# Ledger of designs, part 100: peptides against a protein of PDB entry 3C66

Target 1, 189 residues: chain A of PDB entry 3C66
Amino acid sequence: KSWANLFEKNDFFFRYKFYLEITAYTRGSDEQHLKWSGLVESKVRLLVMKLEVLAGIKIAHPFTKPFESSYCCPTEDDYEMIQDKYGSHKTETALNALKLVTDENKEEESIKDAPKAYLSTMYIGLDFNIENKKEKVDIHIPCTEFVNLCRSFNEDYGDHKVFNLALRFVKGYDLPDEVFDENEKRPSK

## One batch from the design tools (peptide; made by RFdiffusion4, then SolubleMPNN)

Design b2_p20_8_s2 (from b2_p20_8, 9 letters changed)
Fold by OpenDDE base, seed 5:
Structure b2_p20_8_s2 (fold): chain B 189 residues (1-189), chain A 20 residues (1-20)
Amino acid sequence: as target 1 above (189 residues)
Amino acid sequence: LLITPKRINKYGEDDLSSVE
């Protein structure tokens, strides 16, 4: 398969057993989110480079497009809940308690003027070297460095009431529903 | 043994997982 075919949505989320999710959260304006998520997205390639050089990682392939979503988020507790529950099929059903903003409803007055949480999620597919059982490889280090890099870029991004960043290690069968088309079957365990 | 972050949240808190 050509390099171009590897990054098509159609098979990317079926190719790997493991994925790293990188989600930028913003409880504020769309402009604030665009700046924050754009920064995070611009740094993903640096994380990939750090992952690829680890002996335990055979492949670290980024999906090239972010997944975008937003919710009506009237309280700080709702914002904490979003950050806790998002990014896993096991827990994402809790988000049904919140109003998802869609192209169809975004112009409704009750939604238009409501406080919102914006989410932009990048995915990295991971393939590990099975033979490296003798070596300990800790991918926590490059992940933590990435978070620190993004959060320290600007003083405003230190405000956890507005800007947040989370990385989640997820198995392919536990990916959020958003990565699959309606006609696609979720990978089995 | 691979050590992976299960989750790194906004506070820098993480849960580590192992992959063999």
Scores: peptide ipSAE 0.153, ipTM 0.771, DockQ to the pose 0.597
Fold by OpenDDE base, seed 2:
Formats: sequence, structure tokens, C-alpha cells
Structure b2_p20_8_s2 (fold): chain B 189 residues (1-189), chain A 20 residues (1-20)
Amino acid sequence: as target 1 above (189 residues)
Amino acid sequence: LLITPKRINKYGEDDLSSVE
């Protein structure tokens, strides 16, 4: 199928056994996050291109829309917790300890002026060439290059207290709940 | 053998896994 058919949610999160999650984190202003996430998102296509040319990768298809979320994040420990727990169904329930910022609550006094962590997450569906068992395909290389590319773009992005970037390899059954509609059943193991 | 990062975190720390 062409990439064009995957620009909508449809069955994207059911199509692949494996996904690469790319999450840009910002503990700061919305403006800071917009710049950071926008940069990361703009580079995802380069990562896809690097993945596609690997002999062990049959398909690397991006889901073109980011998933956006933000949390009240009063402490550095909370920010660390978000980065540790986000992106896996197994661990994401820990985020329930934090206040999710929504359109309904964002104007509340306790939320409006609170420190926030912003998250933008991109997904790449992966299909591997199983037949090439003798070839070592290491996607760590292109992933590391991608992180370095994003982090080196501006000196400010070196501040880990504010800006972070994580790539997570996730099985389809362990995708975060955010990728599924309320009426959709999570893929089985 | 397919090698994939389980996670590359904010500090550039990674955990690698094989994919069958």
C-alpha cells in the first residue's frame, strides 16, 4: 500500500507487529515545545528514508499526524516519570498520577500557570524481512543519527531539563491507549 | 539477526533487542 493510504488512522495501528515511537518532550513553554516538536517532526521523514534502505526492513511507514498531550509537571521527578512511563501500555497508567491538561481544564487557575510537560509522539510502522536471517540489521544506527541530528540543531536543545527526545521500539499490543479509538480493541499478543 | 533499540532515551541511553 502507498504511504498515502496510511496518512489517516484507519488500520495503521493494527497493520504492523512493531512500531517505532518518536516522542519529543518539553518541560517549558508551549512556544518552546512547538519549535522543538516541529523540528523533530520535520526530521522523521529522514529517519524513515534511512530505515527503508536497510535490507532487513521491508516497510517503514510513518503515521503522519503527531499525538499531542501535556501534563502538569511540577517537579523534575515528574518529568523523569513521564519520560520513563509514556509510550507503553504496560507503564502508561503511572501517568494517571499527573494532571492531564485538556481543553476543558487548561484555563483552571491551578493548571494555567502550572509548569507543564508537553509531548508530541510520531509513529513508524515496521515490517521486517524475516528471510534474511543471516544479515544483521541494526536500526540503532539510524535512530541514533536521528537523535543526534535533532539535538544538535540548536544549542538550547542540549538542555535535558527542558528538551528531551526518546525513541521506543514497541509491539503492537503494547501501544499506548491514545492510538486506539474507544470502540477499537487493542491488538492481542 | 535484526537488532532494534528497545528505547533510546533523553540521555542517549538505549536498550537493544533482537527481532525474529
Scores: peptide ipSAE 0.143, ipTM 0.769, DockQ to the pose 0.626
Fold by OpenDDE base, seed 4:
Structure b2_p20_8_s2 (fold): chain B 189 residues (1-189), chain A 20 residues (1-20)
Amino acid sequence: as target 1 above (189 residues)
Amino acid sequence: LLITPKRINKYGEDDLSSVE
């Protein structure tokens, strides 16, 4: 299969046992989020390159399109909750306590002017060389370097009240619902 | 043994997970 075919959504979220989620969070304006998420997205390729060279990683394959979502986020506690609960099917139901902004509701007065948290999530499918149990592979190193790279790019991105970045290692069966179409069945354990 | 970050949060804090 050509690499090009691997970037299509079709089976990407069924293909790998493990995924790395990279989520850029912004509690602020859409403009702030576009800048921040755009930066993060632009750096994902560097993370992929660092992952690919690790012994024990067979494949680090980025999904090319971000997943975008936004929530009404009245408080900092709500923002912390979003960051804690997002990115796992096990925990994402807690986000139901917040108002998801949709194309259908974005013009509602209660939503239009509300403080918002914006999320852009990139996914990397991971295949490991499990047979090499002899080698300890720690993807924490490149992930931490990536976070530091993004956070240090601009001083403004150091403001944790506005800009956040999280990486989450998830199993395919624990991917957020957003990655699946309504007609798709979530991978089993 | 594979060590993966379970989560690296906004502060660069991590929760490590081991994958066999």
Scores: peptide ipSAE 0.068, ipTM 0.718, DockQ to the pose 0.626; fails the geometry check
Fold by OpenDDE base, seed 1:
Structure b2_p20_8_s2 (fold): chain B 189 residues (1-189), chain A 20 residues (1-20)
Amino acid sequence: as target 1 above (189 residues)
Amino acid sequence: LLITPKRINKYGEDDLSSVE
């Protein structure tokens, strides 16, 4: 309850130098994605709790709303490309080669029956205690535990052809365009 | 020294980066 009111979209993506992106991918049905993404989203709070207790992390704040997108995904290679290119401003332009599914085009015959990849992305803003150069902070441990927790929940989620999960550490200036409004300027390096 | 994963992918592979 307290987290939902802490950060409006407008300031969240400007407050931190670093973000952790958690993306659930599904190449299948909308129903499959809803179950998978819902599971992942339900576990994000556990990851936040594990991050907050690390001595080198001052703040770990989740953005409460997921970002949703879907693409026409005819091939497995397209699905690999989506997973490789999504989540960074440097690479996301490669996704322009795929057809983005929108409310305006979803009923088109060529899109309606096409194979799709669904994406749901959660963001965690990170602030580090850098003052003590001697402290080693390794966020790899809690992140790996989170991935294992989600993947092991159901045997079906072990099928990498359908279900995938990626965590990406991203600097604020390299966040995807989706997190900013049209009138907002991306943070500089 | 901060060690952060650049990416933990679908295969459990990670690319780690050091943040000073």
Scores: peptide ipSAE 0.147, ipTM 0.768, DockQ to the pose 0.623; fails the geometry check

Design b2_p20_8_s3 (from b2_p20_8, 10 letters changed)
Fold by OpenDDE base, seed 1:
Structure b2_p20_8_s3 (fold): chain B 189 residues (1-189), chain A 20 residues (1-20)
Amino acid sequence: as target 1 above (189 residues)
Amino acid sequence: LLITPKRIRKYGEDDLGSVE
C-alpha cells in the first residue's frame, strides 16, 4: 500500500501527538530550491525507515505532500528569522513581518525581482511505545544522519547562506497553521 | 564527511525525541 493512500490530510494532523517537521530552505532561485527540496523529499523515506526500527517508536508515518511557501527575503537576517520562527504555531506570527509570495502578488515588480526564501516542508507523524515511556528515545542520531546525507549530496548544499535543512520536533497542538484547513480546529493542549 | 546540522530544533526546552 502506498503511503499516499494511508492518510488523507484531514486526519493526519490529528492522529499523532508528535510530529517531525523536515524543512528545506533556499535563499536563491526557484530552480535552486526545486533541486534542493526535491533531493530532501526523495530521502525522507530513508529517515522513516531509520525511525521505525527504533525500539521506542511504534509508528513513523510520512505525510506524502510537501507544504510550499516563499517570502521576500531582502537580508540574511530575514533568512535567519524565517528559519528560527517557521514550523511552530507559537512563533510563526513573526513571519507576518515579511511579505508572503502568493500567486496573486508574484508578478508585482516589487516582488518579482526581490530576493526570496523558499520553503518546502515534509511531516512525519510519530507514535511512541507506551511501555517505553521511561526509555529515552533519541531520534537525534537518525535525524543527524539524514541531514548529513542530504547536505553531502552536492558540495553546493554546504553553503548555509543559500541552502538550509532543519528538523523540528513538534507537538500536535503547536503545528503550523498551514497544515489545517480554515474549518479545522487545531488540537488542544 | 559529517556536516554539523545547522538546526535540529528542539520543541521548547525538550530535547529532540524526548517524550513526555
Scores: peptide ipSAE 0.037, ipTM 0.674, DockQ to the pose 0.141; fails the geometry check
Fold by OpenDDE base, seed 4:
Structure b2_p20_8_s3 (fold): chain B 189 residues (1-189), chain A 20 residues (1-20)
Amino acid sequence: as target 1 above (189 residues)
Amino acid sequence: LLITPKRIRKYGEDDLGSVE
């Protein structure tokens, strides 16, 4: 397969054992989220570059398209819950307590004017150099640098009540349901 | 190689990235 084909959804979420999820969160307006998520997305390539040069990382391939979702988020606690529970199949069921905004329900009076949390998630597929079992790979540094880069770009993005950025290291079998089509079977352990 | 799910975020969890 050409390198370009690795960025297609068709097998991307089945190809790797490990993924790095980059999620931009916004509890505010759609406009705020568009600016924030757009910034984060524009910087993902820099993170990839930093990951690729790590000795323990064989491959760091970004998925080219973000996943978008939004929830009714009436409280700060709800916003924290979203940030805690999103991005893992093990924990995402907790989000069922919140109202997912969909094209079908977005015009409902109870949803239209409700406070919302917006999520944009980018994925990086990771392949590690297993032969170097003795080498500890620590992606914490490049990930932290990435978060700091995004947060420092604009002073407003330092407000964690509105803007958040989380990176989650996830195994393929624990990817959120959103990455799979209805007809796709989740990878097993 | 032991890899566990971890997460990092500014003003949140900051334990991402260790692969053993």
Scores: peptide ipSAE 0.044, ipTM 0.716, DockQ to the pose 0.503
Fold by OpenDDE base, seed 3:
Structure b2_p20_8_s3 (fold): chain B 189 residues (1-189), chain A 20 residues (1-20)
Amino acid sequence: as target 1 above (189 residues)
Amino acid sequence: LLITPKRIRKYGEDDLGSVE
């Protein structure tokens, strides 16, 4: 299928059995997040290129737009919780304990000046060459290199209290609800 | 054998997994 089909999330998130989620986290200002997430997003294509050349990977296709969200994040523990729970349908319900920032509520006094965690998530759909069982394919290597690349770009991004980057390997049936429309049923196992 | 990480981050790394 052509890359043109990847613009529709309802097609993209049903197309692959496996996905790599790349999430940039920022507990700080929106400006800080914009810079950090923008950097990460700008490097995703490099990760895709590294994935595509692996013999065990048939296809590595990025979804073209990030998913953006932000939460009120009063504590470091909350920030860690977000990082742990986000990105999987199995665990994302834990985030309901936090206040999601929306356009409708962002001006509320309790939200406006509250500490926030910002999230930008990119998705890569993966298709593997299952028949090549003899070849060792380790996507951990390019993923780690990607994290290191982003984290080392600026010294400030080494501050894990503010900036974080996580790559999560997920199955299609365990994708977060954010990737589906209200009328769409998530993929089956 | 295909080896994939569950999750990778600088200060927290999950165990490697196998793809079915």
Scores: peptide ipSAE 0.043, ipTM 0.708, DockQ to the pose 0.613
Fold by OpenDDE base, seed 2:
Structure b2_p20_8_s3 (fold): chain B 189 residues (1-189), chain A 20 residues (1-20)
Amino acid sequence: as target 1 above (189 residues)
Amino acid sequence: LLITPKRIRKYGEDDLGSVE
């Protein structure tokens, strides 16, 4: 199995009907997020391995680079909203109510000292074996194990006010805008 | 039957779905 051709963005987000999004959230410092997201990212390969051995999964290919973003996040309600709305094209427009931190604005006084939510998202493309319809394939199991593994690594990661981890199963046509270039057309249903 | 989590997080909502 060679993933080398999938490490480039060029067609990864058009190749699969289904994707698993793994997002590490941090409402705190960039240092806290770096540690948390780094841990999560370091464990993704274990999740892939667990997915690949499932009879119902033909292919589980990770996109190797994380997508990173950060928002001004003044309240806990805002943080919950981010976690609820992020990761789907259908809902991501709600994030427009928050100030996105960019290289251009990060040094602004109102942004620099503001509470922030940091996001790092990994993607796994999934192809399923339809022929094995008689076998129950439960992707929930390896996903739950993965979340538990990451959350239990350090006691600090049990603080849901700061650290969160979500996995989202998404269809290709509902991928967030961040995965596409401006000149790329979103996959159809 | 393929069962996939629509969304899973520890101590949060856990939505399960079937793959078409």
Scores: peptide ipSAE 0.047, ipTM 0.717, DockQ to the pose 0.637; fails the geometry check

Design b2_p20_8_s4 (from b2_p20_8, 13 letters changed)
Fold by OpenDDE base, seed 4:
Structure b2_p20_8_s4 (fold): chain B 189 residues (1-189), chain A 20 residues (1-20)
Amino acid sequence: as target 1 above (189 residues)
Amino acid sequence: LEIVPRRIRKYGENDMSSVV
């Protein structure tokens, strides 16, 4: 199968049982987010390369397009909540307490001038070389190295009040709703 | 299959929260 067939959105989020989510968070300007998320995105390929060489990982396949979202984020606590709850279908419903910025509402005065948290999420589909369900794969090292690489690129990216980066291991049935089209059924457990 | 950690989040330059 050509690599091209692997990049169809609909196939990608159904192809793997497991995903690594890489989310760049910015509580600040769109310009700050563009720089930060662009940096993170540019480094994802290095993470993939480090994951692929792990004995337990058979395939680490990046989805090439980020998922973009933004929320009205009045407080630091709201920003922490976004970072805690985002990236899992089990927890994302808590974000309904925040105003999602959409193309339909972005021009509303209450939203336009509000503090925002911006999110860019990259996905890596994972297949494992595990015969025994009891085997453990530790991805801590490559993930930590990746985060360190991104955070150390510019001193400003050390400011956790503005810039954050999280990696989350998620099962396909627990992917955020944003990865599925309206007509797509979420994978079953 | 156990994947560790389940979540990594780095705060600031040297702080990192890991959830297993």
Scores: peptide ipSAE 0.207, ipTM 0.751, DockQ to the pose 0.523; fails the geometry check
Fold by OpenDDE base, seed 5:
Structure b2_p20_8_s4 (fold): chain B 189 residues (1-189), chain A 20 residues (1-20)
Amino acid sequence: as target 1 above (189 residues)
Amino acid sequence: LEIVPRRIRKYGENDMSSVV
């Protein structure tokens, strides 16, 4: 069975109980975001390789495409709020206080010239080899190495006011709404 | 199953906030 059939969007977000989300944030230009997100995306395979060798991880499968979103982000507090609330269904409703940039509204004068936060999110599906429900899997080392690798690539990526990177462990029932199509039901607990 | 950390966010060169 070819690798190609495993990565239909519809099967990926139902296949695993657990996901690692990797989000690159940029409060700046689209060009700045393209460079930053492209760098992060190019390194995801290295993170997967480091996760796969952990004793508690049976499988780490990256989703092949990023999820792209952008918000009007007039303040630094708004940018902090985006980074805090994004990536979980439990918290993403707080983002409704911000204007989502869409293809339909991007040319509106109030949106076109507004400061923006750009988000690119990569997903890794995780299957665990755990005999006991009480076992701990520590992913801190490979995740920290990944963040350091991305942030150390260029001195400009040290500016936290512009560039940010977050990794979040999420259960399938708590994935953001963006990963599901309108006709798809969210996985139950 | 407990995964540690649940969130890693790096704001600066040394500032990783791990939210467990």
Scores: peptide ipSAE 0.159, ipTM 0.737, DockQ to the pose 0.523
Fold by OpenDDE base, seed 3:
Structure b2_p20_8_s4 (fold): chain B 189 residues (1-189), chain A 20 residues (1-20)
Amino acid sequence: as target 1 above (189 residues)
Amino acid sequence: LEIVPRRIRKYGENDMSSVV
């Protein structure tokens, strides 16, 4: 089956036991986020290539579409909380303390002009060549190179108050709710 | 299987936080 037919959402988040999440964060304008997230997304293929050649990685398969979300983010502490809690089902419930921006509420006066944090998340499904269950796979180098590549592209992306980038290794049962449709059952442990 | 680090964040130009 060609790579092209694997880009249908339908089974991607059930196919792998492990995922790497790449989240671009922006506390600023939608235009700033579009530029930042677009840059990060454009580099994901380079990260995949670096992961595929690592000892112990058998497959690194990117999901082609980003997941988009935005929150009202009045403080720097709220922005740090988003970055800490997002990307895991165990912790994402903490984000319920923030106002999620939706198509239904985006025109409300209290939301329209509020400071926002924007999130774009890319997913990579991972399969491992593990001879022994006790093997350790270190992804630090390729992930660090990727982050450095994105952050060094423009001087403005050095501002951690506005632009952030996080990579998170997640098990399939701990993926965020956003990756599943309402009729889909989350993978069991 | 242990994958390390489990989380990588870069805050500044040289600030890499790795969480295992």
Scores: peptide ipSAE 0.200, ipTM 0.750, DockQ to the pose 0.522; fails the geometry check
Fold by OpenDDE base, seed 2:
Structure b2_p20_8_s4 (fold): chain B 189 residues (1-189), chain A 20 residues (1-20)
Amino acid sequence: as target 1 above (189 residues)
Amino acid sequence: LEIVPRRIRKYGENDMSSVV
């Protein structure tokens, strides 16, 4: 299959058993988030290149489009909850306690002026050479280097109250609901 | 197959949380 066919959403989230999620978080303005997420997104290809050269990784394939979401985030505890619960189907239901900002509700007075957490999530599909082996693949180094690269770009990105960056390794059956359409069946274990 | 870390999160300049 051509590379082009691998970037189709529906095939991508069913193709791999494993994914790396990269989420940029911002509790602040939309402008702050656009700058932060845009930086993170611009660096994802460098992470992919570092993952591809690991002996245990056969394929590291980025999905080209970020997933965007935002929540009303009144408190720091809400922001911590978002960062803890987001990115896993097992835990994402906790986010239902927060108001999701949508195009339909964004102009509501209670939402418009509310503090917000913005999320941009990139996905990397992973295939491994060692799936049936007792071997360990350590992605700590490339992931840490990626986070440091993003966070060191501007001093403002050191403020964890505003800007956060998380990488999460997930199985295909535990991907967030956002990656599937209503008619798509979640992958089985 | 073991993948490490399961989650990595940076909270500050020198703060890195890794969860397996």
Scores: peptide ipSAE 0.166, ipTM 0.741, DockQ to the pose 0.520

## One batch from the design tools (peptide; made by RFdiffusion4, then SolubleMPNN)

Design b2_p21_1_s1 (from b2_p21_1, 10 letters changed)
Fold by OpenDDE base, seed 5:
Structure b2_p21_1_s1 (fold): chain B 189 residues (1-189), chain A 21 residues (1-21)
Amino acid sequence: as target 1 above (189 residues)
Amino acid sequence: EEEEIRLDTSKPSDKFVFTPD
């Protein structure tokens, strides 16, 4: 099957046991988020290249489409909670305390002018070399270099009250609900 | 026995939140 079939949503989130989630967060304007998330997305290929050369990594495949979401985020504590709880099925239910912005509600007066947190999430599917189990795969180095590359691009991205970037290592059974269609069954443990 | 791939996630465990130092 051609490499093109790897990028179809329907197979990608069932193909790997492990995923690296890359989430760009913005508490500010949609324009600020578009610039920040676009920068982060443009650098994901460089992270993939650095992951692929690690002896313990057999495959690192990026999903081509980001997942976009936004929440009403009235306080800094709410923004910290979003960053803590998002990206894992075990913890994402805590986000139900916040108002999710949708196409249906975005024009409501209480939502339109409210402070928002914007999220753009990219996924990398990971396959590891089992025979090298004695060798620790240190993904910290390439991940740190990636974050530093994104943050150093513009001085404004040093403001952690507005711009944040998180990388999360997640098992396929603990992926967020947003990656599955309503008729898809979550991978079992 | 699913042999646990130990990711040396020694600084942040399963979650790399890069707050600047």
Scores: peptide ipSAE 0.040, ipTM 0.671, DockQ to the pose 0.084; fails the geometry check
Fold by OpenDDE base, seed 4:
Structure b2_p21_1_s1 (fold): chain B 189 residues (1-189), chain A 21 residues (1-21)
Amino acid sequence: as target 1 above (189 residues)
Amino acid sequence: EEEEIRLDTSKPSDKFVFTPD
C-alpha cells in the first residue's frame, strides 16, 4: 500500500493506538518561533526514519501539518505549566487558566503586547511490532538524537527560557482535543 | 500505571521505554 493512500487526513488520529507528539515551544517573538518550529518540523522526517528501523516499530507515520497554538505567558512558571500540561487530554484543561491567543483576540491591547508562548506540534502515528505485551520498545536514542540535532543547530536554541522541545508518547484516547473535529468522537480506550 | 513517555528537554524523563498494550 503506497504511502500516498495513508494521507487520507480524516482517519489519522483514529488509525493508531499510539502517537508521538513533538512540540516546539517558544516564549518570545513570532519570528523566533517560526525559525525554531520550522527547524524542528524540517527534522521530523529524520526522526521518522530512525523510528522505522527500530525492531519494535512496525510503522512510524508523520502527520503532514503542524498544530499551532499560542498563549499569553506572563511568567516563567506559566511557561513551565504549558509545557507540563499540553499534549494530553487528561491535563490540557489546566491550560484554560491561560489566555489562548486567537485570530479574534490577538489585536486586543491586553494580548497584543503580552508575552506569549508559541506551540507547534507534529504528530507521528505509531504501530508496534510486538506480539507479546512484555516487550519494551526504547525510543530514547532516536528521540535524544533528534533533540540534540535540533538544539545544536543554533546556539540560541540552547536557551531553555525561550526555546523548548518536548516529545510525548500519547495513547489515541488521550490525544488533545485540537486533533479532532467538533463532530468527531474521541477514540475509546 | 500508564507510564507516560515524555522527553522534555527541560525535564528529561528517563522513561522512553514503553510496553505497548
Scores: peptide ipSAE 0.099, ipTM 0.712, DockQ to the pose 0.779; fails the geometry check
Fold by OpenDDE base, seed 3:
Order: structure tokens, then C-alpha cells, then sequence
Structure b2_p21_1_s1 (fold): chain B 189 residues (1-189), chain A 21 residues (1-21)
């Protein structure tokens, strides 16, 4: 069975205690973002394969659909803030200072021509073989290899002012609100 | 300093921003 059919959204974000978030950021055009995020998404499977072979990782399951969002991003500071605050329930409220682009507002003159940051986020659910609370799982190598693989694909992706890629390790109770339906309660600590 | 992405399962560091040096 392809990983694609394994997880309905509702079960996936409750199934694991830990998640790896992979976010592709683009401050530029939608076309630039589609290319960048599409590349990143295409490589997630390789990251999963590298994670699965780590002795401390029992399971690494990707959620098959990206989460897409975009913000009006008039400044570089706003773009840095998005990258800092996004991906955690604790910090995502800071993004309320920015205008979220929605289907309802995207055609407004103030939004249509505004500089935008685009976000595409992939999730990997992680289950660890941690019998002993002292076992450290180092995911630095596979994550670094993944970032390098994405960034080296095209010279344009070296421009950190436009293209960014972040990996965030998040606990299930600290997942962004976007992963839950309105009627769903986030996992407890 | 390459922040070693050590998943300290006791204190998982929340953010692994790989800034390539």
C-alpha cells in the first residue's frame, strides 16, 4: 500500500507523539513557490527512507498532503518572523500580525499585488524505539542531507532572501492549528 | 555552531533551522 493512502488527516496528527515538519518558504511569486515546494515535496520520501533506517526511529510516516498557506510579506523582517513563528502552536499566534491570504481576500487590491510569503509544510510522524529515556536519536545527518539535496538542485534556491527550508521537530500537542479540524481537540501533553 | 540536531527526547529542541553556513 502506498504511504499516500495510509493516513486520513484526523488519525495522523493524533497517532504520533512527535512530528518532523518540513516547510518550504518562498518570498516571491507563486510560480517560484510551486517549483520550490514541489521539489522539496518530491524529496521528502528520501528523507523518510533515511529516517527509517536510524536505530532510534521505529516509524517515520509522511503525511502525503502538504499544508499550504501564504501571507502578505512586505518586509524581510516579516519573512524572518514567519520562519521563526510558524510551525508551533505556541508561537503561531504571532502570525496574526500579518495578513493571511485566503480565497476570500486574494483578489483584494491591497493583497493581490502585495509581496507574499508562501509556505508548504509536509509532516512526518515519528515513533521512537526509546526504551531508555537517555537514548538520543540524532537526525542531523539525514536532515542536513535533505536540505543540501533540495538547496543544491538549482542555484536559485541558494538565495535565502527568496527560498528557505526549515525542519522543525514538534510534539503532537504543539502542532499548528492548521492540522486539526475545527471540531478536533489538539492532543494533550 | 552547527547546532547538532540532537533529538534529546527529554528536551526535544523545538526548531532545527538549517542555515547553511
Amino acid sequence: as target 1 above (189 residues)
Amino acid sequence: EEEEIRLDTSKPSDKFVFTPD
Scores: peptide ipSAE 0.041, ipTM 0.661, DockQ to the pose 0.069
Fold by OpenDDE base, seed 2:
Structure b2_p21_1_s1 (fold): chain B 189 residues (1-189), chain A 21 residues (1-21)
Amino acid sequence: as target 1 above (189 residues)
Amino acid sequence: EEEEIRLDTSKPSDKFVFTPD
């Protein structure tokens, strides 16, 4: 199958057993998030290149489109909760306690001027060269270098109250609902 | 504390929140 077919959403989130989620978080303005997420997204290719050269990784394939969401985020605790709960089907239901910002509601007076957390999530599908069930793949170095590269780009990105970056290793059956269309059945365990 | 991003492929659900110190 050509590389082009791997960028079709429907096949991508069923193709791999494992995914690396890269989420840029911003509790601030849309402009701040656009700059932060755009930076993170621009560096994902470098992370992929570093992952691909690891002996335990057979394939690291990025999904080319970010998933964007935003929530009303009135408190720092809400922002911590978003960061804790987002990116897993098991925990994402906790986000229902927050108001999701949509195109339909964004102009509502209670939402328009409310503090918001913005999320931009990139996905990397992973296939491993696991000959033995005991083989651990250490992705710490590539991931740490990636985070440092993003955070060091601008001093403002050192403010964890505003800007956060998370990498989550997720099984295909535990991917967030956002990656599946309404007609798609979640991968089984 | 550098959160050890150990992908234990046997226990893959570890969230790696990189808070750079």
Scores: peptide ipSAE 0.045, ipTM 0.679, DockQ to the pose 0.068; fails the geometry check

